Peptides against a protein of PDB entry 5EIB. Designs and how they scored, part 322

Target 1, 366 residues: chain A of PDB entry 5EIB
Amino acid sequence: VDLEPGTMDSVRSGPFGQIFRPDNFVFGQSGAGNNWAKGHYTEGAELVDSVLDVVRKESESCDCLQGFQLTHSLGGGTGSGMGTLLISKIREEYPDRIMNTFSVMPSPKVSDTVVEPYNATLSVHQLVENTDETYCIDNEALYDICFRTLKLTTPTYGDLNHLVSATMSGVTTCLRFPGQLNADLRKLAVNMVPFPRLHFFMPGFAPLTSRGSQQYRALTVPELTQQMFDSKNMMAACDPRHGRYLTVAAIFRGRMSMKEVDEQMLNVQNKNSSYFVEWIPNNVKTAVCDIPPRGLKMSATFIGNSTAIQELFKRISEQFTAMFRRKAFLHWYTGEGMDEMEFTEAESNMNDLVSEYQQYQDATAD
Target 2, 366 residues: chain A of PDB entry 5EIB as posed
Amino acid sequence: VDLEPGTMDSVRSGPFGQIFRPDNFVFGQSGAGNNWAKGHYTEGAELVDSVLDVVRKESESCDCLQGFQLTHSLGGGTGSGMGTLLISKIREEYPDRIMNTFSVMPSPKVSDTVVEPYNATLSVHQLVENTDETYSIDNEALYDICFRTLKLTTPTYGDLNHLVSATMSGVTTCLRFPGQLNADLRKLAVNMVPFPRLHFFMPGFAPLTSRGSQQYRALTVPELTQQMFDSKNMMAACDPRHGRYLTVAAIFRGRMSMKEVDEQMLNVQNKNSSYFVEWIPNNVKTAVCDIPPRGLKMSATFIGNSTAIQELFKRISEQFTAMFRRKAFLHWYTGEGMDEMEFTEAESNMNDLVSEYQQYQDATAD

## One batch from the design tools (peptide; made by RFdiffusion4, then SolubleMPNN)

Design b2_p28_5_s4 (from b2_p28_5, 9 letters changed)
Fold by OpenDDE base, seed 1:
Structure b2_p28_5_s4 (fold): chain B 366 residues (1-366), chain A 28 residues (1-28)
Amino acid sequence: as target 1 above (366 residues)
Amino acid sequence: AEERLKELQEKYKEQEEERKKRMAELRA
């Protein structure tokens, strides 16, 4: 789905364009112009019913519909505005199904779009209320991984998207292969989300590999475990050492010893015990899939529900507040039928979310 | 630990109700 036809043509012409049904390509003509309000109230609102028709059709073809997965950017107008509209509409129609998102967070290091803080804040406001699980994929973290870890001097969107793809493949492993931990979206939510609003996850992946370098590096289980918990491997721009993990899931892929995985996972928890809340029993879950990812002998994917994620929201909030206090560009949003009060509501809700994360960070067992 | 989690989950529900009231007041 896109409000621009050119994006769909790029997907169709891509190496996997044929995996999508032609009738499932829904696109507009005008785009959102990086304006959340265009995506949510005007251009996106005109297209949303056509998307819902496709969603219904595909849902009816499912033997057992678990829920929905949306991949979108929060910095743009389509992914943010129309994406959150679509989430809202799907939630209204399927209230008992899981809403999962892969939400790409904007970064000044990657994008020149000045209104990204508005689009992101307005999107987060919707995601807090209407999603059950949100993987926070921060373009800042992806950029830093590409630059620092992968030694790419000028990271491209192709490089960033490679990391996103690896992460998405990793976190969905349990959904795609039977007999695994978190074999369904609801089980993942039960394991990962102790408090409904606190459903924003820090993903991480090991080994980090560039698109061009099939590093046949024989990684060991200890190395994978260490890398997976390394702050430098987090795809959200926050340091888990500045917060506490509420819950963690680790997904190992490849032929390895379950015993060795369990031992290493216990060791890493013990070494990092100060970074876990003590009042959630069995808050680390581990899965091992014997099927490695393509081109790797083994991998580990990390899913963290950490109070450190508040750093990401604080960054967005600070940028938002600085713009909103100046009433910068507000007429672009209000001119599309958006109420200015929604900015204040979104700011308030995001600040509440930050405060909630801090509260649970500071909570003790006593 | 499980008891403490339940207590915090109950407190969460109360706080969420109060949050919803504040948000409703903001809209009025």
Scores: peptide ipSAE 0.590, ipTM 0.948, DockQ to the pose 0.925
Fold by OpenDDE base, seed 4:
Structure b2_p28_5_s4 (fold): chain B 366 residues (1-366), chain A 28 residues (1-28)
Amino acid sequence: as target 1 above (366 residues)
Amino acid sequence: AEERLKELQEKYKEQEEERKKRMAELRA
């Protein structure tokens, strides 16, 4: 789905464009112009019914519908505005199904779009209320990984999208291969989300290797385990050492010893015990899939529900507040039928979320 | 640990009800 036809043409003409049904391509003509309100109230609202018709048709064809997965950006107008409209409408029609998102967070390092803090804040307000699980993929973290770890001098959208694809493939491993832990979206939510609003995940992937070094590294279970807990491998620009893990899932792929995985996972938990809450029993889950990702012998994917994610929301909130206090560009949103009160509500809800994460970070067993 | 988690989950429900009241007051 897109409000611009060019993106859909790129997907259709791409190497995998033929895996999608032609009737499932829904697109607009005008785009959202990087405005959440155009995506949510005008251009997106005109297209949403056509998308819902496709969603209904595909849902009716499912023997056992678990839920929905949305991949979207929060900086643009389509992914943020129309994406959150779709989430709301799907939640209204399917209140008992899991809503899962891969939400790409904006960064000034990647985009010069000045209104991205508005689009992100308005989107987060919707995601807090209408999703069950949200993977936070931060363009700032992706850029920093490409630049610092992968040694790419000028990271491209192609480089960032490669990391996104690897992460998405990792976190969906248990859904795609039978007999795994967290084999359905509901079980994942039960294991990862102790408090319903605190459903924002920090994904991580290992190995992160530069193209030149891939040939020379023997990947081992200890190395994968160490790398997946390294802050430098997090796809969200937060340091887990500044918070506490509520819950963790680790997904290993490739031919490896389950015993060795369990030993290394125990060791890394013990080493990092100060960075876990003490009042959630068995809050680390491990899965092993014998099928490696394409081009790797083995990998590990990390899913962290950490109170450190508040650093991401604080960054967005600070940028939002600096613009909103000046009433900068508000007329672009209000002119599309949005109320100024929705900005205040979104700011309040995001600040409440930050306060909730801090509360659980500071909570003790006593 | 399990008992403390349940206590915190009960407190969460109370706080969420209070949050919803505050949000409704902002809209009034």
Scores: peptide ipSAE 0.592, ipTM 0.948, DockQ to the pose 0.908
Fold by OpenDDE base, seed 3:
Structure b2_p28_5_s4 (fold): chain B 366 residues (1-366), chain A 28 residues (1-28)
Amino acid sequence: as target 1 above (366 residues)
Amino acid sequence: AEERLKELQEKYKEQEEERKKRMAELRA
């Protein structure tokens, strides 16, 4: 789904374009112009019914619908505005189904779009209320991984998207292979989300290796485990050492010893015990799938529900507040039928979310 | 630990009700 036809043509002409039904390509003629309100109230609102018709059709074809998965950007107008409109409409129609998102956070290192803080804040307001699970993928973190870890001098959107794709494949492994831990979206939510609003995850992937070093790297369970918990491999631009994990899931893929995985997972928890809350029992879940990802002997995917994610929301909030106090560009949003009060509501809700994460970070067993 | 988690989850529900009231007042 896009408000611009050109993106859909790229997917259709791509190596996997034929796996999608032609009728499931829904697109507009006029883009959102990086305006959330245009995506949510005007251009996106005109297209959303056509998307919902496709969603209904595909849902009816499912023997057991678990839920929905959306991938979108929070910096742009389409992914943010129309994406959150779609989430809201799907939630209204399917209130008992899981809503899962991969939400790409804007970064000044990747985009200079001035209104990204508005789009992100307005999107987060919707995601807090209407999603059950949100994987936070920060373009800043992706850029830093590409530059520092992968040794790419000039990271491209293709390089960033490769990381996103690897992560998405990793976190969905348990859904694709029945009989594993977190085999369904609801069970994942129950295990990962102790407090309903605190459903924003920091993903990570291992191995992350530069092209020049790939031939020299031995993939081992200890190395995967160490890299997966390394702050430098988090795909959200926050340091997990500045907060505490509420819950963690680790998904290993490839032929490995379950015993060795359990031993290494216990070791990493013990080494990092100060970075876990003590009042959530059995808050680390591990899954192993014998089927490796394509091109790798083994991998590990990390899902962390950490109070450190508040750093991401604080950054967005600070940028938002600085613009909103000046009423910068507000007329672009209000001119699309948006009320100025929705900015204040979104700001308040995001600040509440930050405060909630801090509260649970500071909570003790007593 | 399980008891403490349950206690915090009940406090969460109370706080969420209060939050919803505050948000409704902002819309009025």
Scores: peptide ipSAE 0.572, ipTM 0.945, DockQ to the pose 0.923
Fold by OpenDDE base, seed 5:
Structure b2_p28_5_s4 (fold): chain B 366 residues (1-366), chain A 28 residues (1-28)
Amino acid sequence: as target 1 above (366 residues)
Amino acid sequence: AEERLKELQEKYKEQEEERKKRMAELRA
């Protein structure tokens, strides 16, 4: 789905364009112009019913509908505005189904769009209320991985999207292969989300290796386990050491010893025990899939529900507040039928979310 | 640990009700 036809043509002409049904391409003629309100109230509102018709048709074809997965950017007008409108409409129609998102967070290192803090804050306000599970994929973190770890001098959107794709493939492994931990979206939510609003996950992937170093790197279970818990491997721009894990899932892929995985997972938990809450029993879950990812002998994917994710939301909130106090560009949103009060509500909800993460970070077993 | 988690989950429900009241007051 896009408000611009050119994006859809690029997907259709791409190497995997044929895997999508032609009738499932829904697009507008007028883009959102990086404005959340255009995506949510005007241009996106005109297109949303056509998208819902496709969603209904595909849902009816499912033997057992678990829920929905949305991939979107929170910086742009379409992904943020129309994406959250679509989430709201799907939640209204399917209140008993899981809503899962892969939400790409904006970064000033990657985009020059000045209104991204508005789009992101307005989106997070919707995601807190209308999603059950959200993978936070931060363009800041992706850029830093590309530059520092992968040794790319000038990271491109293609380089960032490669990391996104690897992460998405990793976190969906249990959904695609039978007999795994978190084999359904509901079970994932039960294991990962102890408090309904605190459903924002920090994903991570291992191995992350520069092209020049790939030939010299051994892939071992200890190395994968260590890298999964390294802040440098996180796809969200927060340091897990500044918070506490509420819950963790680790997904290993490839031929490896389950015993060795369990031993290494126990060792890393013990080593990092200060970074876990002590009042959630069995809060680390591990899965092993014998099928490696393409081009790797083994990999590990990390899903963390950490209170450190508040660093990401604080960054966005600070940028938002600085703009909103000046009423910068506000007329571009209100001119699309948006009320200024919705900005205040979104700011308040973001601050509440940050406060909730801090509360559970500070909570003790007593 | 499990008992403490349940206690915190109950407290969460109370706080969420209070949050909803505050948000309703902002709309008003």
Scores: peptide ipSAE 0.578, ipTM 0.946, DockQ to the pose 0.924

Design b2_p28_6_s1 (from b2_p28_6, 19 letters changed)
Fold by OpenDDE base, seed 1:
Structure b2_p28_6_s1 (fold): chain B 366 residues (1-366), chain A 28 residues (1-28)
Amino acid sequence: as target 1 above (366 residues)
Amino acid sequence: MEEKLEKIEKQQEELKKKEAEREAERAA
């Protein structure tokens, strides 16, 4: 789905374009112009019914519909505005199904689009209320991984999207292969989301290795485990050491010893015990899938629900507040039928979310 | 911040120009 036709043509002409049904390409003509309100109230609102018709058809064809997975950006207008409109409409129609998102957070290091803080804040407001699980994929963290870890001098969107794809493949492993921990979206939510509003995850993937060092790296369970818990390997731009993990899931892929995985997972928890809440018992879940990802002997994917994620929301909030106090560009949103009050509500809800994370960070076992 | 505002104004003008070009291509 896109409000621009050219993106759909690029997907269709791409190496995997044929895996998608032609009738499932729904696109607009005008785009959202990086405006959340165009995506949510005007251009996106005109297209949403056509998307919902496709969603209904595909849902009816499912033997067992677990829920929905949306991949979108929060910095643009289509992914943010229309994406959150779709989430709202799907939630209304399928209230008993899991809403899962892969939400790409904007960064000034990656994009010069100045209204991204508005689009992100307005989107987060919707995601807090209408999603059950949100993987926070931060373009800032992806850029830093590409530059620092992968040794890419000039990271491209292709390089960032490769990390996103690896992460998405990793976190969906349990859904795609039988007999795994978190084999369905609801079970994942039960294991990962102790509090309904606190459903924002920091993902990570291992191994991450520069092209020049790939040939010299032995992939071992200890190395994967260590890298997976490294703050520099998080795909959300927050330091887990500044917060506490509410819950963690680790998904290992490849032929490895379950015993070795359990030993290494216990060791890393013990080493990092100060960064876990003590009042949520058994808050670390581990899965092993014998099927490695393509091109790797083994991998590990990390899913963290950490109070440190508030750093990401604080960054967006600070940028939002700096613009909103100046009433910068508000007329672009209000001109699309949006109320100025929605900005204040979105800011308030995001600040409340930050406060909730802080409360649970400071909570001790009484 | 002024440099960012100027960059935005330029990007918006370019976006408006591209939108106008796309509208002109659709009207042709």
Scores: peptide ipSAE 0.025, ipTM 0.456, DockQ to the pose 0.015; fails the geometry check
Fold by OpenDDE base, seed 5:
Structure b2_p28_6_s1 (fold): chain B 366 residues (1-366), chain A 28 residues (1-28)
Amino acid sequence: as target 1 above (366 residues)
Amino acid sequence: MEEKLEKIEKQQEELKKKEAEREAERAA
């Protein structure tokens, strides 16, 4: 789905464009112009019914519908505005189904789009209420990985999207292969989300290796385990050491000893015990899939529900507040039928979310 | 903060220009 027709042509002409049904390409003519309100109230609102018709048709074709998965950017008008409108409409029609998102967080290091803090804040407000699981993929973290770890001097959207795709492939491993832990979206939510509003995940991937060092890297279970818990391998620009893990899932892929995985996972938990909440029993889940990812002998994917995710929301909130206090660009949003009060409500709800994460970070078992 | 705001204002003007160009292209 896109409000710009040119994006759909790029998908169709791509190496995997033929995997999607032609009738499932829904697109507008006008675009959102990086405006959340245009995506949510005007251009997106005109297109949403046609998207819902496709969603209904595909849902009816499912033998067992678990839920929905949305991939979107929170910086742009279409992904943020129309994406959250679509989430709301699907939630209204399918209240008993899981809503899962891969939400790409904006960063000033990657994009010069000035209104991204507004689009992100307005989106987070909707995601707090209408999603069950949200993978936070932060363009700041992706850029830092590309630059610092992968040694790319000028990271491109292609480089960032490669990391996104690797992460998405990793976190969906249990859904795609039989006999795995968290084999369905509801089980994932039950295991990962102890509190309904605290459903924002920090994904991570290992190995992350520069092209120049790939040939010299031995991939071992201990190294994968260590890297998977390293802040430098997180796809969200948060330091897990500044918070506490509520829940963790680790997905190993490749031919390895389950015993060795369990030993290394126990060791890393014990070594980092101060970074876990002690009052959630069995809060670390491990899965091993014998099928490696393409081009790797083994990998590990991390899913963390950490109170450190508040660093991401604080970053967005600070940028939002700086713009909103000046009433910068507000007329572009209000002109699309949005109320100025919705900005204040969205800011408030995101700040409440930060406060909730902090409360559980400071909570003791006593 | 002031330099960031000047950058924001300049980017605002550029975005307004791009939006006006896109509206003009749609009206043509």
Scores: peptide ipSAE 0.020, ipTM 0.484, DockQ to the pose 0.017; fails the geometry check
Fold by OpenDDE base, seed 4:
Structure b2_p28_6_s1 (fold): chain B 366 residues (1-366), chain A 28 residues (1-28)
Amino acid sequence: as target 1 above (366 residues)
Amino acid sequence: MEEKLEKIEKQQEELKKKEAEREAERAA
């Protein structure tokens, strides 16, 4: 789905364009112009019914519908505005199904779009209320991985999207291969989300490899485990050491010893015990899939529900507040039928979420 | 329009400066 036809044509003409049904390509003509309100109330609202018709048709064709997975950006008007409208409409029609998102967080390091903090804040407000699971894929963290870790002088969207695709492939491993832990979206939510509003995940991946680098360094299970818990491997720009893990899932892929994985996972938990909440027992889950990613002998994917994710929301909130206090660009949103009060509500809800994470960070076992 | 653009550029510079300060605080 897109409000611009050119992006859809690029997907359709791409190496994997033929895996999608032609009738499942729904697109507009005008675009959102990086405006959340245009995506949510005008251009996106005109297109949403056509998307819902496709969603219904595909849902009816499912033998066992678990839920929905949306991949979208929060910086642009289509992914943020129309994406959150679509989430709301799907939630209204399918209230008993899991809503899962891969939400790409904006960064001034990656995009020059000035209004991204507005689009992100307005989107986070919707995601807090209408999603069950949200993978926070932060363009800032992706850029920093590309620049600092992968030594790419000028990271491209292609380089960032390679990391996104590796992460998405990792976190969906248990859904795609039978007999794994968290084999469905509901089991993942039960294991990862102790409180309904605290459903924002910090993903990580090991090994970090550049696009086209055939140097698939055969990592060992200890090396994978260590890298997976390293803050430099996190795809959200937060330091887990500044917070506490509520829950963790680790997904290993490749031929390895389950015993060795369990030993290394126990060792890393014991070494990092100060960074876990003490009041959630057995809050680390491990899965091993014998099928490695293409080109790798083995990999590890990390999913963390950490109170450190508040650093990401604080970053967005500070950027939002700096613009909003000056009423910068508000007329572009109000001109699309949005009220100024919706900005204040979104800011308030995001600040409440930050306060909630801080409360659980400071909570000691009595 | 030009005064609005100058205000926008100044705000972007302030945001980049605050981001660099936060990055320095996270690296310390």
Scores: peptide ipSAE 0.000, ipTM 0.274, DockQ to the pose 0.058
Fold by OpenDDE base, seed 3:
Structure b2_p28_6_s1 (fold): chain B 366 residues (1-366), chain A 28 residues (1-28)
Amino acid sequence: as target 1 above (366 residues)
Amino acid sequence: MEEKLEKIEKQQEELKKKEAEREAERAA
C-alpha cells in the first residue's frame, strides 16, 4: 500500500514482486507530502476503504487468522498517517486479533524531512492505543550499525533495509517454523508485554559483520549470544545499560547445541543481571530453529522490552517540543482537518509512556 | 535551530508546490 504509485512499481520490478497478488497492490496518486494529517484524514482516508477490502478478502482466506503485521515509516506521511489510520480501522473491525508493527523511527541523520517529529509523535500516540506489539526500528541505529559496525562509508537505504529485513526475518522465525516459543503472535504478546502500553520492542540481530571481517569471524553460540546483547547491535537508538529489561526473547537459528544455547543464555543473564527487572520471573525466553538464515550458518535475533526505549521517545519528544512551541508548520496539519489538540494529546501520551517506563525502571521488588 | 526552520520552510514550500501541481492535474 502506498499513496504514491511509483513505490508499487519498484516493488513489482523487484526480485519478489511476483509473490504478491496484483489485486493486493493498492495505491493513491497524490501522496501524503510527508504530512501525517494528509495520510490520516484526507488522501489516506480516501484510499483506506480500498485497502480494507483487500484486508477483508485476505483475512477471509486464512484458515487461522492470528492478526496483522504492518511495516511502515513514522517519518513520512503515508506510513505514519495512513498506516496508523489503517491500524485503527483494522483494530475496529478485528478487535480480537493481534496488531503487530514494524515501525521505522525517523532520524535527522538519515532524512532531511523536518516535520518527521510531528509525524512520529502523532504515530506513536496511535501505536500506544492500537497495537499489541511494535518493533521499534530506528533509522539512527541502523545508520550507526551500517557506518560503525558494517564499515559502510556511505550507508544507503538499501543497506538500512537489509538490516530491517534480517531483523524481520529473525523475529518472525517462530511464526514460520515449528517451535514451542512464541509460536503465534498472541503467545509473543503474552511473553513480551507485561503491561499493555509497554509493547515497544528493541530488536537486535547477530551476526553483524563487515564484508572485510566475515572471513575472520567464527560463528559460535557464545559469540552470537554476546553480540545479540551488545548495545551496538540494537536496531533502536537506546542503550540497554541505561534501563532495565522487562522481558527478552532470543531466537537462535542454525544447527547448534540446545544445551550450549541454554548455558550461554544463562551466562549472559547472570553477567547482565543488573539490567533486568527482578520482579518479573522467567522474563527471558529462548527459541532455537534448526534452519539457518540464507547465507549464514547460524544467527541470533534479539527482542527486548526495555525501559531504555524511553530514550528513543525522549529524542522524538524533544524534537517535537522544539517545533511545536514555535507553532512551526501546524497550519499544514490543521488545513487537512486535524485538530491542534491532537498534537498536545499525542505529546502528552508519549510523555506519559516515558514516565511509565521510568516508573517500572525504578520499581523494586517489594 | 534557525537552519532547521529554514529547511522546514523550504520543504513546506516544495510540498505546497507539488500539491498545487497535483490538484491542477486532477482538475484538467
Scores: peptide ipSAE 0.021, ipTM 0.514, DockQ to the pose 0.016; fails the geometry check

